Peptides against a protein of PDB entry 6FRK. Designs and how they scored, part 111

Target 1, 411 residues: chain A of PDB entry 6FRK
Amino acid sequence: NEEVLNAMLKEVCTALLEADVNIKLVKQLRENVKSAIDLEEMASGLNKRKMIQHAVFKELVKLVDPGVKAWTPTKGKQNVIMFVGLQGSGKTTTCSKLAYYYQRKGWKTCLICADTFRAGAFDQLKQNATKARIPFYGSYTEMDPVIIASEGVEKFKNENFEIIIVDTSGRHKQEDSLFEEMLQVANAIQPDNIVYVMDASIGQACEAQAKAFKDKVDVASVIVTKLDGHAKGGGALSAVAATKSPIIFIGTGEHIDDFEPFKTQPFISKLLGMGDIEGLIDKVNELKLDDNEALIEKLKHGQFTLRDMYEQFQNIMKMGPFSQILGMIPGFGTDFMSKGNEQESMARLKKLMTIMDSMNDQELDSTDGAKVFSKQPGRIQRVARGSGVSTRDVQELLTQYTKFAQMVKKM

## One batch from the design tools (peptide; made by RFdiffusion4, then SolubleMPNN)

Design b2_p15_8_s3 (from b2_p15_8, 9 letters changed)
Fold by OpenDDE base, seed 3:
Structure b2_p15_8_s3 (fold): chain B 411 residues (1-411), chain A 15 residues (1-15)
Amino acid sequence: as target 1 above (411 residues)
Amino acid sequence: SSFETLENIFNLLKA
């Protein structure tokens, strides 16, 4: 029994290390799991695998819980949020994502660029802010980040902004000058929250980096970025352990919408390769995809039309980044759609929808749409001309539809 | 389930 436990724990530890979980945390987790598992209970014929998985899951949940309640902005107040982190962490992009997140929730949100070290930092922030229609402040002439931050915070306080996000300078490495500057800015603007932005892709370096920031500035929140790539998020555990601060959001791509509130259970489930079924359900429910009871009933009856496919494509496009959705489905690894493939996949969907926009109701509502087109090939030519595509593109769509309809008939 | 449908949709979009 102990040998079996040790073998299974070795596999789990290997998988956690491959997920960029810090070796110290993995060792600690292993001992905690061993201590939490009753070997006698394991002998009594309980599913040893499920017990170990549950114990591992429970210990991972504890590792992402700093025991500190996350800071939340107060409605109708002026909330100053200062961002800190290394250059390349996604800090500036994350400032814009957070600003956009709060703006979409009806908060009066603004952005301040206090990065004077990076040429074009203000232009980048301005570009992002303008695209999102977020008010911004910065200077092309002032070189003191303290002055810029102070003036910007004062301006937006006077204009009754509720969320005032300050992007600070980053460095390529942990430098004392960076930490001194961050401290000076923090002292000048008196932020309500200091957010450390960490790149998950740095793997085993997450602990040391996160600790270095926490030792110098009062980090109260963590945002983990680049969880759309090969980074399985194990670095997030290291960030929480080092900062003793909660993860409040995660960045899951390059788009402004590739940003979500951190949820512990879904995150750990994803880290273990169990998928985020709950987050997928939540997203499906938020989109009212279930309000298509008519579609679910049609699918149960093995009925699937080109219109039903079109509606599903619309729904998928509303769900946002495909990489996020796929990464929520068990067995679909984060690598299922490479970043380049997402825009291409969305463009492909839009192309398919544009082809279907040139179809008539008889074609769209047929339970055998492919047969309608096969019986009257002139329809393919009409649709191709109407949508500005080749007859081959229409045939490819019909081939895809046929595969879907065949799968639905097997459900 | 709606999930199997989504999975199937995604599998076909990847193909």
Scores: peptide ipSAE 0.012, ipTM 0.441, DockQ to the pose 0.030
Fold by OpenDDE base, seed 2:
Structure b2_p15_8_s3 (fold): chain B 411 residues (1-411), chain A 15 residues (1-15)
Amino acid sequence: as target 1 above (411 residues)
Amino acid sequence: SSFETLENIFNLLKA
């Protein structure tokens, strides 16, 4: 039993290290999991793999929980949010994403560019802010970030903004001058929240970087970026451990909408390669797909029509970036997350929908749509002509539908 | 579930 446990823990530890989890955290997790597993219960014929996975999952959840409640902005107040992080962490992009997130929720939100170090920082922020219709402040001439931050915060306070986001200078490396500048800005503007932005792709460096920021500035929140890349997100655990601060959001791409509130359970599930089932369920619920009780009831009865498939394709198209949805499904590898694959997948869905738009109600509403077409092959030719596709494309759709309908009947 | 339906649709789209 101990040998089996040690072998399985070795595999889990390897997978966590390959997911950029810090080696110290992996060691601690291994010890905690060993202490949490009763070897006698493992002898009783319980699924040892499930037990270890559950213990690992619980310990990872604890590593993501700093035991501190995340700061949240107060409605009708002036909330100053200062961003800190290294250059290339995605900090500036994340400021715009957070501003857009709050703006979409009906908060009076603005952006301040206090990055005077990087040439074109203000132009980049201005471009992002203008595209998102977010009010912004910055200077082309002022070189003191303290002055810019102070003036911008004062301006937007006087204009009764609720969310005032301040982007600060980054550096390529941890430099004392950067931390001094951040402290001067923080002291001048007295932020309600300091957000550390961390790039997940830096792997094992996440701990040391996060610690260096926390040791110099009062980081109260963490945002992890570039979780759409090869980074499996293990660096997020290191950031929480080092900063003792909650992850509040994650960046999941380059688009302004590629930003979501952090959820512990989905994140750990994804980290373990279990997929983001909860996040997919939540996105499905946000789409009010569950309001289609009629569809759920049909599926429970093993009924699935071409119309039901069409409606599901419409729903998928409404979910936004298809790559993000695929990345939430277990067994969809990271390669499916490429922008090219998303466009191709969306084009494929649109093509299938266009074929179905040329079908009649009898064809769409049949519980055996493939049989309707097989009995009257002239229908395939009609649909092919109507949709501007080959008879083969229609047959491929019907084959896919048949496979789906067979799966639904087995549910 | 809505999830299982989506998973199955995506599996079909991947094929």
Scores: peptide ipSAE 0.012, ipTM 0.432, DockQ to the pose 0.054
Fold by OpenDDE base, seed 5:
Structure b2_p15_8_s3 (fold): chain B 411 residues (1-411), chain A 15 residues (1-15)
Amino acid sequence: as target 1 above (411 residues)
Amino acid sequence: SSFETLENIFNLLKA
């Protein structure tokens, strides 16, 4: 029993290390899991694997919980949010994403570029802000970030902005001069929240970087970026551990909408390769898919038509970025989230729908649509001509439908 | 569940 536990924990620890979880946190987790598992209960238990998975899940949930309530902006107040982080962390992009998020929620939001070090920082911010229709402030001539930040904050306070986001200079490495500049900016503008932006792809360096920022400035929130890439997000645990600050948002791509509030359970599920079950459930609920009682009843009875499949494709198209949806499904690695794959997947879905638009009600509403087409091959040719596709494309759709219908019959 | 249905849908969109 202990040998089996140790073997399974070794596999979990390896997977967590491969997910960029800090080695100290992995060791601590291993010890905590061992202490939380009753070996006697595991010896008698029918499902040792589920017990270990649950224990691991619980300990990971604790690792992302700093025990501190996340700061939230106050409606009708001027909330100053200062961003800090290394160059290349996605800080500037994340400022725009956060501003856009609050703007879409009906907050009067603005952006300040206090990055005087990076050539073109203000142009980049201006481009992002203009695309999102977010008011912005910065200077092409002022070199003191304290002056820019102070003037920008004052301007937007006087204009009754509710969310005032200040982007600061990022450098390639941690330098004392950068930290002093950040501290001077923070002292001048007196931010209500300091957000550390961390790149999830930096792996084991996450702890040391997050700590260095926390030791110099009062980091109160963390945003983790590049969770769309090969980074499994284990660095997020290191950031929380080092900063003692909650993750408030995650960046899941390059688009301005590739930004979401951090949810602990979905994140840990994804980190474990279990998918974002909760987030998928939330999206399903947002789509009111459960309001289709008729579909649920059909599915319970093992009935699934081509029309039912078409309606599900319409629902998927309503869910927004297909990449975000796929990233919520267990076993769909982050590699499937590449921008090319989303457009291709949506184009494929639209193609399938276009084929189905050329089907008649008898074909669409048949509980055995594939058999209708197999009995009368002339239907395939008609549908192919009607939709401008090959007979092979129609056969591929029918093959996919048959796989679905077989899965539904097994439910 | 509606979730399993979606998972299956997405698995087939990959196929």
Scores: peptide ipSAE 0.010, ipTM 0.419, DockQ to the pose 0.054; fails the geometry check
Fold by OpenDDE base, seed 1:
Structure b2_p15_8_s3 (fold): chain B 411 residues (1-411), chain A 15 residues (1-15)
Amino acid sequence: as target 1 above (411 residues)
Amino acid sequence: SSFETLENIFNLLKA
């Protein structure tokens, strides 16, 4: 029994190291799991794999919980949020995502660019803020980030903003000058929350980086970026361990909407390759796919129309990047859609929807849409002209629809 | 399940 346990724990430890979990944390987890597993209960014929998986899951959940409640902004108050992190961490993009998240929730939100070091930092922030209709402050002439941050915070406090986000300078390396600048900005503006932004792709460097920031600046929250399909989540555990601060949000892509509140259980489930069935269910429920019961009933009766297919494509597009959705499904590996294939797949879906926008209600609502087109070939030519595509593209859509409808009839 | 329907949709989009 102990040999089997040690072999299985070795495989789990290897998988966690491959997921960029820090070697010290993996060693500690192995010891904690060994201490938590009763070898006598394993003798009772329980699935040893499930027991070890549950013990590992429980210990990983503890590693993500710093035992500190996440800071939350207070409605009707001025909340100053300072962002810190290295250049290339996604910090500036994440400031815009967080601002947009609160704006969509009815908070009076603004952005301050206190990055004087990077050429074009203010232009980038201004472009992102303008697209999202978020008020912003910065300077093209002032070189002191303390002055810009102080003036911007004062301005937006006087204008009764509720969420005031300050983006600071990043560096390519841990430099003492960066930490001094961050400390001077923090002392001047007295932020209610300091958010450390970490790139998940830096792997084993996450611990040392997160520790260096926490040792210099009072980090109270963590945001992990680049948790798209290719990101190894193990660095997030290292950031929590080093900062003793909760992960509050994750960045899941390049779009402003590719940003979500951190959920511990789904994250650990995904890290273990169990998938995120709960997060998929939550995301499906958030889409108000209440009409999915009616769809599921139609599907159970073997009814599937071109309109039903169109609505499903709309739902997929609303769910965001296809890679993220697939990465929530157990057994759909992260490599299942390369970033190039994702944009191509979304463009393909949009093309199919544009073809269907040129169909009439009789064609869309027919329980045998392909047969409607086969009986009257002139319909294919009409739809092709209306959508600006070839008759072949319409025939390919109808072929795909027929494959779908046949699968639905077999369900 | 809604999940199986999505999985089937995804499998068809890949084919």
Scores: peptide ipSAE 0.010, ipTM 0.393, DockQ to the pose 0.030; fails the geometry check

Design b2_p15_8_s4 (from b2_p15_8, 10 letters changed)
Fold by OpenDDE base, seed 5:
Structure b2_p15_8_s4 (fold): chain B 411 residues (1-411), chain A 15 residues (1-15)
Amino acid sequence: as target 1 above (411 residues)
Amino acid sequence: SEIEELENIFKLLKA
């Protein structure tokens, strides 16, 4: 029994190390899991694998929980949020994502560029803010970030903004001058929250970087970026351990909508390669897909039409960033992102929907839609002409549909 | 499960 436990723990520890989890945390987790597993209960014939998986999951959840409640902005108040982080962490992009997130929730949100070090920082922020219709402040001439931050915060306070996000300079090196500048800005504007932005792809460096920021400024929140890449997010555990601060959001792509509230259990499930089952359920539930029950009922009866497929594509498009949705499915995240960007995936879905928009009700509502087209090849040519695609594109769609319908019949 | 269904939908979107 102990040998089997040790073998399974070795596999889990290897997978966590490959996910950029800090070696110290992996060691601690292994010890905690060993202490939590009763070897006598494992002897009683319980599914040893499930027991170990549950123990590992529970200990990972504890590692992501700093035991501190996340700061949340107060409605109707002026909330100043200062961003800190290294150059290339995605800090500036994340400022825009957070601003857009709150704006979409009906908060009066603005952005301040206090990055005087990077040439074109203000132009980049201005471009992002303008695209999202977010009010912004910055200077082309002022070189003191304290002055810019103070003036911008004062301006937006006077204009009754509720969310005031301040982007700061990021450098590639931990320089004392950078940390002093951040401290001076923090002292001048007195932020309600300091957000450390961390790139998940820096792997084992996450602990040291996060600690260096926490030791200089009162980091109260963490945002992890680049979780759309090959990084499984193990660095997030290191950031929580080093900062003792909760992860509040994650960046899951390059689009302004590729940003979501952090959820502990889904994140750990994804880290273990189990997929974000709960986050997928939550996103599906948030969409109020009233038709999901009707679809599930049809699927239980082995019925799946081209219309049902069309409705599913509409639902996927309503869920927002397709990359995020696919990244929630076990085994999907890495392989799909490698084959194209989210925009290409959405363009493919839109193309398939445009083909189906040229189908008639008899074709869409047939329980054997592929057979309807196979019996009358002239239908393929009609649909192809109507949608402006090749007959091959229509045949490829019908081939995909046939695979779906066959799978549903086996359910 | 609803999840297996969604997984299957997405598997076929990859295919």
Scores: peptide ipSAE 0.000, ipTM 0.324, DockQ to the pose 0.080
Fold by OpenDDE base, seed 1:
Structure b2_p15_8_s4 (fold): chain B 411 residues (1-411), chain A 15 residues (1-15)
Amino acid sequence: as target 1 above (411 residues)
Amino acid sequence: SEIEELENIFKLLKA
């Protein structure tokens, strides 16, 4: 039993390291999981894989919870939010995303560019802010970020803004001069929250970076960016461990709306390759898709039809950026997205729907749709002709449906 | 949990 546990823990540890989880955190997690697993319960014939997966999930949830309540802005007050982070972290883009998020929630929001070091920083912020219709402040002539930040904060306080976001200079390296500048800005404007922005794609460097910021600046919140790319997000655990600060939002793409509140369970589920089901449920609930309860109930009964699959494809197409939605569905994201762009994934989904449009109600509504086609191979040829595809394309669809229906029956 | 059930469902959609 201990050898089997150690072998499975080795596979989990390898997968977490491949997800950019820091080696120190992976070691601590392994020890905590080994201590939390009762070997006697493993002997009783329980699914050892499910037990280890559940223990790993619980310990990862603890690693992403700093035990500190996230700061939230107060309605009707002036909330000053200072952003800090390295150059290329997505800090400036994230300032605009957060401003747009609060503006859409009915907050009076503004942006201040206190980045005097980077040429074109103010132009970039101005372009993003203007496109989103967000008020902004900055200077082309003032070189002191303390003066710009102080003047901008005072201006927007006098104009009764509720959310005042201050973007600061980034550097390529952790330079003492950068931290001194950040401390001077923080002392001048007295922010209600300091947000550290971290790029998830920097992998094992996340811990050292996050620690260097926390040792110099009173970071109270973390935002993780570039979770749409090849980054599996394991660096986020290192940021929480180093800063002892909660992740409040995540950036999930390049668009201004590719930004969402951080949720622990969905994030850990995605990190483990289990998908983001809470985020999918929330997106599905935000879309007011009335038929979701009926689908969930059918799935609980092990019933899944080709029509139910078609309706799910319609729902996926309605949810917006297909890359985000597929990335939230456990197992679709890697194989469906690894080979193509968002447009190719949508074209593939539309092709599958066009094949199903050539099916009849008996085929679509059968709880054993694959068996209906296997008993009468002439149906495959009819559907292939009706949809303008090969018989192979119809067989591939039925193979995908069969895999899905078999797993729904095992739920 | 309903979340674990849905996680399994979506793992299925990927398979």
Scores: peptide ipSAE 0.000, ipTM 0.353, DockQ to the pose 0.024; fails the geometry check
Fold by OpenDDE base, seed 4:
Structure b2_p15_8_s4 (fold): chain B 411 residues (1-411), chain A 15 residues (1-15)
Amino acid sequence: as target 1 above (411 residues)
Amino acid sequence: SEIEELENIFKLLKA
């Protein structure tokens, strides 16, 4: 039994190392899992694999919990959020993503570019901010980031902004001059939160990098970027361990909406290749699909209409990039949608919706929509003409609907 | 579950 446990733990440890989990954390996890598994309980015929997986999951959840509550902005107050991190970490894009996130939640949000070191930093921020309709501040002539940050914060405080995000200079290396600049900016603007942005793709370097920032500046929050498939996110555990700060958000792609609140259980599930079930549920819930309860209740009764399918397609379109949604489904590898397949999948979804837009209420609301069309083939021709598609395309949609409705009836 | 529903929708979209 102990040999089997050790073999399984070795496989898990290897997988975690391949997921960029720090070797020290993997060792600690192995010890904690061994101590948490009662070998006597393993003798009782319980699925040893499930017990080990549960123990691993539980210990991974503890590793992403810093034991401190995440800072949250206060509504109606001026919340200054300073961003720190290396160049190429996605810091500047993450500032825009966070600003856009809060703006969409009805916060009066703005961006300040205090990066005077990188040529075109302000232009990049301005482009992103303008595209998202986010107010911004910066200078083309001022070289002191302290002055820019102070003036920008003062300006936006006076204009009663609630979320004031300050992007700082990033360096390619951990240089003392960078840390001194960050400290000077932090001292001048007195941020309510300091966010460290980390690139998940740096692998085993995450711990050392996160520690270097925490040792120099009072990091209170972490954002992990580039969780778009190649980075398994094991570096996030290293970031939490080193900073003693919670992960508050993750960046999941290049788009401004490729940004989500960090959730522990979904993240660990994804890290273990179990899929992001809770993140999917949360994205579904964030869509304020008031009709989801009604749909779930219909599904429980084995009822599924073409309208219900249309509503679900609308929901999927609102959830963002199809690749991200698929990457959240258990058993769909993150690699399943190359960038080319996403546009094609969204185009296919839009085509299906356009076909359904040409259906009437009797067709859409029928509990057996496929049978309505099969009984009166002239309906297929009408819908095909109305949507500008072939009769074959309508038949394919009805075939898909029928497959889905049959699955719902088996639930 | 909502998950199984979404899985099924996505299976249909991939088909």
Scores: peptide ipSAE 0.005, ipTM 0.360, DockQ to the pose 0.054
Fold by OpenDDE base, seed 3:
Structure b2_p15_8_s4 (fold): chain B 411 residues (1-411), chain A 15 residues (1-15)
Amino acid sequence: as target 1 above (411 residues)
Amino acid sequence: SEIEELENIFKLLKA
């Protein structure tokens, strides 16, 4: 029994290390799981695998919980949020994502660029802010980030902004000059929250980086970026352990909408490769896919039309990056869609939809759309001409639809 | 389950 436990724990520890979980945290987790598992209960014929998985899940949930309640902005007050982090962490992009998130929730939100070190930092912030219709402040001439931050915060306080986000300078490395500048800015503007932005893709370096920031500035919140890539998110555990601060949001892509509140259980489920079923359900519900109930009902009856397929493609496109959606499905690891494959997959979906836009209602609403086209091949030529594609492209679409419809009939 | 249905739809979209 102990040998079986040790073998299963070795597999879990290997998977966690491959997910960029810090080796110290993995060792500690192994010891905690061993201490939490009653070997006598394992002897009694309980599902040993489920018991170990549950114990591992419970210990991972504890590792992402710093025991500190996340800071939340107060409605009708001025809330100053200072961002800190290395250059390339996605800090500036994350400032815009957070500003947009609060603006969409009806908060009076603004952005301040206090990055005087990076050439074009203000232009980048201005571009992002303008696209999102977010008010912004910065200078092309002032070189002191303390002056810019102070003036911007004062301006937006006087204009009764509720969310005032300050983007600070990043560096390529942990430098004492960066930390001194961050302290000077923090002391001048007295932020209500200091957000550390961390790139999840730095793997085992997450702990040392997060600790270096926490040791210099009073980091109260963490945002983890680039969780759409090869980063399995294990670095987030290291950030929480080092900062003793909660993860408040995650960045899940390059788009301004690729930003979500952090949820512990879905995140740990995804880290273990169990999928984020809850986050998938939440995204499906947020999209008000009222038409999904009708589709699910049709699928339960083994009915699937080309229109139903078109609506599903629209739904997938509305849910955001297809790679993220697939990465939320149990057993579909994020590894299955490289960034190149996502754009290609979205372009493929758009092409398929454009072909279907040239179909008529009889073709779209047929429960055997492929048979409609097979009986009258002239329809394929009409659709091909209407959509500007080859007859082969239409046949490939019909072949895909036939595979779908056959699987739906087997459900 | 609705989840299994969604999983199957997504499996097919990937194929």
Scores: peptide ipSAE 0.005, ipTM 0.376, DockQ to the pose 0.056

